# Peptides against a protein of PDB entry 8HF1, part 276

Target 1, 320 residues: chain A of PDB entry 8HF1
Amino acid sequence: NVMLYATKPTEVMVSFPHQEQVLTVTRLISAEIEKFYVSLDLMNIGVQPIRRSKSLQCLRDPSKKSFVKQLFNDFLYQMKEYGIYAASIAIISLIVEFDIKRRQAETLSVKLMHRTALTLCEKIRHLLVQKLQDMTYDDDDDNVNTEEVIMNFSTPKVQRFLMSLKVSFADKDPKDICCLVFVERRYTCKCIYGLLLNYIQSTPELRNVLTPQFMVGRNNISPDFESVLERKWQKSAIQQFRDGNANLMICSSVLEEGIDVQACNHVFILDPVKTFNMYVQSKGRARTTEAKFVLFTADKEREKTIQQIYQYRKAHNDIA

## One batch from the design tools (peptide; made by RFdiffusion4, then SolubleMPNN)

Design b2_p28_1_s1 (from b2_p28_1, 12 letters changed)
Fold by OpenDDE base, seed 3:
Structure b2_p28_1_s1 (fold): chain B 320 residues (1-320), chain A 28 residues (1-28)
Amino acid sequence: as target 1 above (320 residues)
Amino acid sequence: LPEIPEEEFPEEVLKKYEEAQEKYEKLL
């Protein structure tokens, strides 16, 4: 009986210019990562012992090299899709992850591989921070977290997202806000969370209005690899959002099935809707009478996005 | 094609965006 009065959320589109931001620093960072991949392929890390976990099928543990490449590829994606400011936050997550793996390394060769990856991340961090400081008169690291620096070093997509947040939520009661932000990738959740914390702190109209959290998908693939800290943090973040202590939640697509969250009044889809399930599950969270479902699209992909949403609407109406 | 309404931004917000974009282009 509760299915009958699902008020269809208002679908809204936000278009952004497709600019290939060709910064010299982004080209330099990409070239340094490519040089590192050549070096990484030449590294002899020896035969890795296959840890046979007793019960579940031989998921090929991705080679320790493949995992390092995945993290840098995810970083390059975030730098391209979200900009230099977001990349400066994303690189810190790589530093933390490689330091953990360096400490957990069973062999000197694996320890050295992770150390070389760390040295590259530190160089990348320095290049990013230096470029953010080019707008600041003061060499103080804290001065790079201004609304101006965040906006100027973000992609048009992120700029429009921050504008949509400001227009939607400026001077509103925090209790009237229940917002979800969907992103494709797990690491993007933490990166956009860090960006939003700094943006909200630098924006007086939002400082006491928005309290962000992020949620990282349970890696159902290996519950044993979820740190006790990550599981505690996920439970705390969900509880804060349920209790209204947080009113904006950043989620990756992997969470769509597992988000037992209250009805939201705003759902932002920051990344392209790639699947019908993503469309139905994310839209199905916008359940209030005035709920908005906001889609971000490049101007070049606008028509294709509209066609895709029409196909998803039709398919959803044919099942309902 | 179904019309999906574009989000209309206030002129003041668009102006701040244009100013931020011009500043970004000067940093390129």
Scores: peptide ipSAE 0.318, ipTM 0.862, DockQ to the pose 0.661
Fold by OpenDDE base, seed 2:
Structure b2_p28_1_s1 (fold): chain B 320 residues (1-320), chain A 28 residues (1-28)
Amino acid sequence: as target 1 above (320 residues)
Amino acid sequence: LPEIPEEEFPEEVLKKYEEAQEKYEKLL
């Protein structure tokens, strides 16, 4: 497609300080998850009937211990990479997932495993919400969804991302905005979406300017395990973005899967660009004359990031 | 190394986030 070569977006970098300071609540949550893993390893869940799904490749059975550990590991990653505010949203997705699996459990042992995971998620949610409330000065104001709380309980990466959104889009016409935000993990799309909803609602200059939506990448493991609801949501989200009813789309590796997203004027890469394909596909969406391609990097990794982007630029020009 | 321009933030915006970071550090 000849249009991929014609428009070079302006590449911009946003550096953020590395957050070395770890909240006590984050350490407590991590320790509770590790204790849960020890308990989970001791649980007898019995032999699960091998449902012969035709794709023999390691379909992580959602009833297996390994899948439970994956969800908590993805949560721990989100808490570390995006902060405790994003984690307070991310934990709700785990609660929903474990409650569904608890209800769908064919055995009492699997039901108990998901119940124990759910109980841990509720404990984690309480610890996170309590810590967010420590910044509310008014004993009666349970509103943890202020710009101040969001900023203070977000990582420097997320803080700089929200700053870049405010600077880029404050008081602009919503029709002039077509923004993509790329993240590495599918689960990050939901927590960053929830964070952005609350941030936009708390930021007057972005109210009625940004309308976020998210796309969850197809579960490469099985399109049959994508809930009919998730597939409907994905189709609706893409359609809203095409129709201009949403002007900011949060994506994971969805573009690798051939989802046709329109040409955008802003592309934010919130997480490190790990693949050449991700670089080409994400940058190839910034196709307007004034398109910006914004990269986020830790200060300590700035040089390495610049070198990696240079190698991707070179490789792209050698194919062109 | 290829130059990639840094995003320049207004000083008022930077100050607000420095204040937020200092508050976060006090909550640690």
Scores: peptide ipSAE 0.323, ipTM 0.865, DockQ to the pose 0.679
Fold by OpenDDE base, seed 5:
Structure b2_p28_1_s1 (fold): chain B 320 residues (1-320), chain A 28 residues (1-28)
Amino acid sequence: as target 1 above (320 residues)
Amino acid sequence: LPEIPEEEFPEEVLKKYEEAQEKYEKLL
């Protein structure tokens, strides 16, 4: 039980400016998704055959439309919270998912719905990649995966996160690093993982220092809904992190009681700490003597964040 | 309220951040 560990890591805050301005491309993409929702609502997909798999599939909204909208809403969230560069990675996950669903479609109407969603994702990908290329002055290098492009097309939160990684880990021994990065949403883990791979590869001081991995939290609903591939990936990712083959782990949930991860020296909370349990469990992973617990906050939310952390510290001291 | 220290960045890193922000704002 991580709650019983009175860990005293050094708590540090990283403030980032609130970005009020929205890129024209972001507005265009949002408007294309909204137009798609109107068209999607008009699509007659018929009564979906309730696959009587006796498992809790009935808890997923039986509307295959709501699942399509959820994926695009999660994409829109990632584009807003992490920026255009992160969105260019996030859209690939949607392309893969909609192509799988298109191939697995039981009806022509469902196949057409997923095809239309896929075509929109391809259009969005082209709009994002084109905007990333607008900064590549070299006509010959199609490489949108430079440190400069990543930094320029990331939100202030992500920019400060990348800076904090560079300052914390530049030219260090990989063996001395055990880092956790907590994010709110499961889809953010893959997005930030892909961003970090490209950033690390483009940053000489980190290229042989940081080896990232990601773990999506278990679907609380049932281990039966996790593909055998996802479970195998999670086991492999955790094992790589235990073996020291990965030294940075991105997580969407606090590793539930039972994923014994080694004592970490760095814990980054990239998204707001929404619960006392998340605070105690994430802080409880920073167990080394020199452990750092880094909180990211918008400048406008700084006071509210400090107040919330104080309440969590008090509540933790009353239990410990 | 307990003070949570702000992470200090080297001036070189801050300057590179300000340059990246200025470039990002020009793309808006």
Scores: peptide ipSAE 0.326, ipTM 0.868, DockQ to the pose 0.721
Fold by OpenDDE base, seed 4:
Structure b2_p28_1_s1 (fold): chain B 320 residues (1-320), chain A 28 residues (1-28)
Amino acid sequence: as target 1 above (320 residues)
Amino acid sequence: LPEIPEEEFPEEVLKKYEEAQEKYEKLL
């Protein structure tokens, strides 16, 4: 029973300019990934050993090559959608994943494939960090994690998101804050979490106000790819948010997967609302009298976004 | 829908992310 009498949250729109970051570094990184895909297609990794368990015989392990390509495609998406600073954090998640896969490799050919992917990730990380350092005037402060560097190397969407957080939460009591941030992709949760940790630390007005956590959805492709560690992290993050030890939760598809999150006073939708279910469930978490539901949209898509939200409001009122 | 206006900002960040990564690596 969705309580029919939930106070309707105040819906807010944040528009951002559509800017493609035309940076030479992003072109170089994309070209290195494409060269790697050509090399990866030529790699003979052999026939994967059929796992002898009768229940797993039907799950053809997704081509280990296709998984490597998926991770780099997700990285390229994050670099485009969130910027170079976010990409410098996102690449670390790929490094960790490929190192795990390298250690777990059943064959030398598979081990070599993941090692080659890891070497590319380290090269990409170096290119990103070097580019972040181009704005540090002081050669002595290797601190690429300043608010200025974060803002300058973020997309307009992320810039407006950080500004909206500062305006919304500067100098507030951390107990009065219960914030959800919805993103489309599971890997974006980790990336935006790392970005927010850095941004909050660089922002005195937020440093003792916001305590972020992240929650990834279950791996829809295969539950066997969820490490025991990712499941432990997810449970710990949810518990910290329930206990009030974290007051900002970054999540992807969490409500669609039936993960119970508490009622919040702020809900940010950082990525486009693609489904009616996402709209209803995310908005349904903003339950306080002063609850805000904040939508981010490119200026070019503002009218389409408003029309889509109007359709979702109508459909929701026709069901309620 | 109401729009939110733009604002300006300053400097200090690094240490907690390294601790979170170290904690993740120590769990692995």
Scores: peptide ipSAE 0.216, ipTM 0.624, DockQ to the pose 0.036; fails the geometry check

Design b2_p28_1_s2 (from b2_p28_1, 11 letters changed)
Fold by OpenDDE base, seed 3:
Structure b2_p28_1_s2 (fold): chain B 320 residues (1-320), chain A 28 residues (1-28)
Amino acid sequence: as target 1 above (320 residues)
Amino acid sequence: LPEIPEEEFPEEVLKKYEEALKRREKLL
């Protein structure tokens, strides 16, 4: 019976220009990662012992090399899709993860592989931070976390997202805000969270209005690999959002099935809607009478995005 | 095609955006 009065959220589109302008630093970082992949393929790490966990099917433990490549590919994606400022936050997460894996390494060869990955991450971090500092006219203030630096080193998509947040929430009561931000990838949640913390702190109209949190999907694939810290963070973040202590939640698509969250008045889809399930589940969270469902699209992909949303609307109406 | 309304930004916000783009172009 509760399904009958679901006020359909207002769907809104935000178009952004497709900028092919690649910074020299982005090209340099990409070339350094490609050189590292050649070096990584030549590394002899030996035969890894297959830890047979007794109970669950042989999920091919991705080769320790494949995991390293996945993390750098995810970083390259974030740098491309969100910009250099977001990449400066994303690289810190890689440093932390490779340091943990370096300490957990059972062999000297695996330890050396993770050490080489760390050295590359530190070089990348330096290149990113230096490029952010090149814009600060004041040689003395290392504060790269200004609204201006964030906006200038973000992609057009992220710039429009920050503008939409400012227009939607400037000088509003924090209690009247219940916002979800959907992103495709797990690591993007933490990266966009760090960006939003710095942006909100640098934007007076939002500083006491928005309190962001992020939620990372339970890796249902291996509950044993979820750090005790990640599980504690997830529980705390959800509880803060339920209690209204946080009013903006960044979540990945993997959470769509598991988000037992209150009705939201704003749902932002920062990344392209790739599946019908993502469309229905994310839109189904915008349940207030004035709820907005905001889609981001490149100008070049606008028509294709509209056609895809129309197909999803039709399919949803045929099932309802 | 169903019309999905475009988010209209205030002119002041668009001006700040254009200024940020022009600054980014100078940093390239």
Scores: peptide ipSAE 0.313, ipTM 0.861, DockQ to the pose 0.688
Fold by OpenDDE base, seed 1:
Structure b2_p28_1_s2 (fold): chain B 320 residues (1-320), chain A 28 residues (1-28)
Amino acid sequence: as target 1 above (320 residues)
Amino acid sequence: LPEIPEEEFPEEVLKKYEEALKRREKLL
């Protein structure tokens, strides 16, 4: 029972300035996705063969177009919330997904739909990478994965997160670190994982200190081949974290009850705490002496965030 | 409201952050 241990981690807040300014590349990408949605709505994908398997009843034709739109909407969210550097990694996840769906396509029309989505993702990737390269001053160093490029093309939220990691973990023994990073969305786990790999590799103070891993919660919607790979990956990631081969784990808020992860000394909540269960479950992982529970908030939402955390603290104390 | 302590960053780290923001504003 995670509720029974009144772990009193030190709660810390990290405020970041609200991002009002949108890059021209972000506007161009959003406009290309909107044009693609108009084109997608006009696509005749036909009537798909209904497989008689009870598990596949959910994949009627509207769901295939809806799924494509969902992935691009998740990408747009990540580009907005984490920045264009994170978006350059997030787009790779869409490329992989659409390539899988293109290969699994039962009809030529569905295959063409996923191919068109894939072509758009490749164009988006090119636009993002080109914009990241605009800051590489040396014609010979095409390396967009520097600390400076990552920091400049990340949102204020991600910038403050990277700063908090550097301050918290610079020159520490990697064995003394047990860190969880909670994010709202599944695809954000992969995106922030890729960003952290590049940031840690470009940051000498962290290169031999932090070994990141990610864990995606179970997808209850599709027992697809991906769900088996994701379950294998999840088990491997948990085992690496238990064995100390990884000391930072990025998790989506869909931590099903019962993933026994060790007592952590750091818990970062990168996205807003939307539910009491997320608050209790995430805070309940900060169990060591001197454990820190770090919350990220926009300056404009700071008071609202504090009020919400106070309500969750009160509700937790009334149950304990 | 219960005060949640703000994380304090070293001045050098804040300066790098402000420089990064200024560079970003020029890239808009």
Scores: peptide ipSAE 0.332, ipTM 0.871, DockQ to the pose 0.688
Fold by OpenDDE base, seed 2:
Structure b2_p28_1_s2 (fold): chain B 320 residues (1-320), chain A 28 residues (1-28)
Amino acid sequence: as target 1 above (320 residues)
Amino acid sequence: LPEIPEEEFPEEVLKKYEEALKRREKLL
């Protein structure tokens, strides 16, 4: 497709300080999850009937202990990478997922496992919300969804991302904005979406300017386990973005799966570019004459990031 | 190394977030 070669977007880097300071609440939550893993390993869930789905490759049965651990590990990653505000949103997705699995449980032992996981998620939610409330100066204002709370409880990466959005889009015409935000993990799409909704609503200069949406990558795990609701949501989200009803789309590795997203004027890479394909596909969406391709890097990893982008540029030019 | 321009933030914006970081440090 000849259009891939013609317009080189302006590449911009946003550096952020490495946050070494770990909140006490984050340590408490991590310790509670580790205690839960010990308890989970001791649980007898019995032999699950092998449902012969034809794709024999490691379909992590959603009823298996390994899948429960994966969801909590993905939560711990989000809490570390995006901060406790994003984690307060991410935990709701776990609550919903474990409640669904608890209701769908074919055995009492599996039902109990998901109930125990759900109880832990509610405890984590309470700890996170309490810590967010500790910053509300007004004893009567339970509103944790302020610009200040979001910024204070986000990681430096997310803070700089929100700053870059504000600087890039404050008081602009919504029609002139076509923005993609790339993240590594599918679960990050939902928590960053929720964070952006609250941030945009708390930021007057972005109210009615940015309308976010998210795409969850197709689970390489059987399309049969994607809820009919998730598939409907994905189709609706893509259509809203195509129709201009949404002007900011949060994506994971979705573009690798052949989802046709329109040409954009802004592309943000919130997480490290780990693959050449991700670089080419994400950069290849920034196709307008004034398109910006924004990379986020920790200060300590700046040189490594620049070197990696240079190698990807070289490899792209050698194929072109 | 190829130069990739750094995003420049207005000083007022940077100051607001530095103040937020300092407040966070007090709550640690």
Scores: peptide ipSAE 0.320, ipTM 0.866, DockQ to the pose 0.652
Fold by OpenDDE base, seed 4:
Structure b2_p28_1_s2 (fold): chain B 320 residues (1-320), chain A 28 residues (1-28)
Amino acid sequence: as target 1 above (320 residues)
Amino acid sequence: LPEIPEEEFPEEVLKKYEEALKRREKLL
């Protein structure tokens, strides 16, 4: 057993100011979603046909309402944690999902429910895009995908993350970069991926340097919700990252699910490290001699974060 | 508490960040 002395990555902290201020558009969107929940609770969808597979009976919401609420709750989380720009991308994922569910609806009542949800998503998208356009001084350039708009409409966490990427990777050889970005939620992977694509395209110093991909974990709640397309995308994204055709991978819980990713020189933890397993697995991917393990924390939570990392280091040393 | 080094950003990057924050505050 050659204990490969895994070169301990350099742990780095990035602190960001706590965001207390909520935009009027965010309040309006939240209020529209709450009104929709009241309407959704009043919808009579009837009993859904029980598919005869004994193993799947216990996990299906017979109303499918809980899944609709989950998607909007996940959207509200993205809007709060990552900002309006990220929310404008996240809402597209809901639009796609509700359109698929509308087409796959087994009853007219279920079709109507998903149609109503889709109509709300289009309204939310319009409100978000309108607010992004309010910062474009040039009425002629409808391009809301500038570095400036992205930075202005991102949370302090995302702003510091984009700054850290720019400082870390500006004008570097793309071959020298192998970066992981860990996020808590599967939907955040898609949202941050879309944000990074637009940011990299608008940032000359990162253009042709960073090629992002995203990987979502397996849906632990129901493998039936994983489309064949999502599984194909996941396999393709992993392969592109292994082949070096992508040098930045955004992932959620991927290492906990036993998905093998290569050794990296940069690991960013964008969301709080909530588990010892996440800490060990993510840090264990930073294996190069100059590997960096970057943690993001709110200033108000910095001490708690440092204490938690100390506990994880101690626990890891007691097992190793 | 273990010392975890803070990432230092160049002044130009910090300035852009502060400008972005100030612009966001005006749009509230």
Scores: peptide ipSAE 0.319, ipTM 0.865, DockQ to the pose 0.732

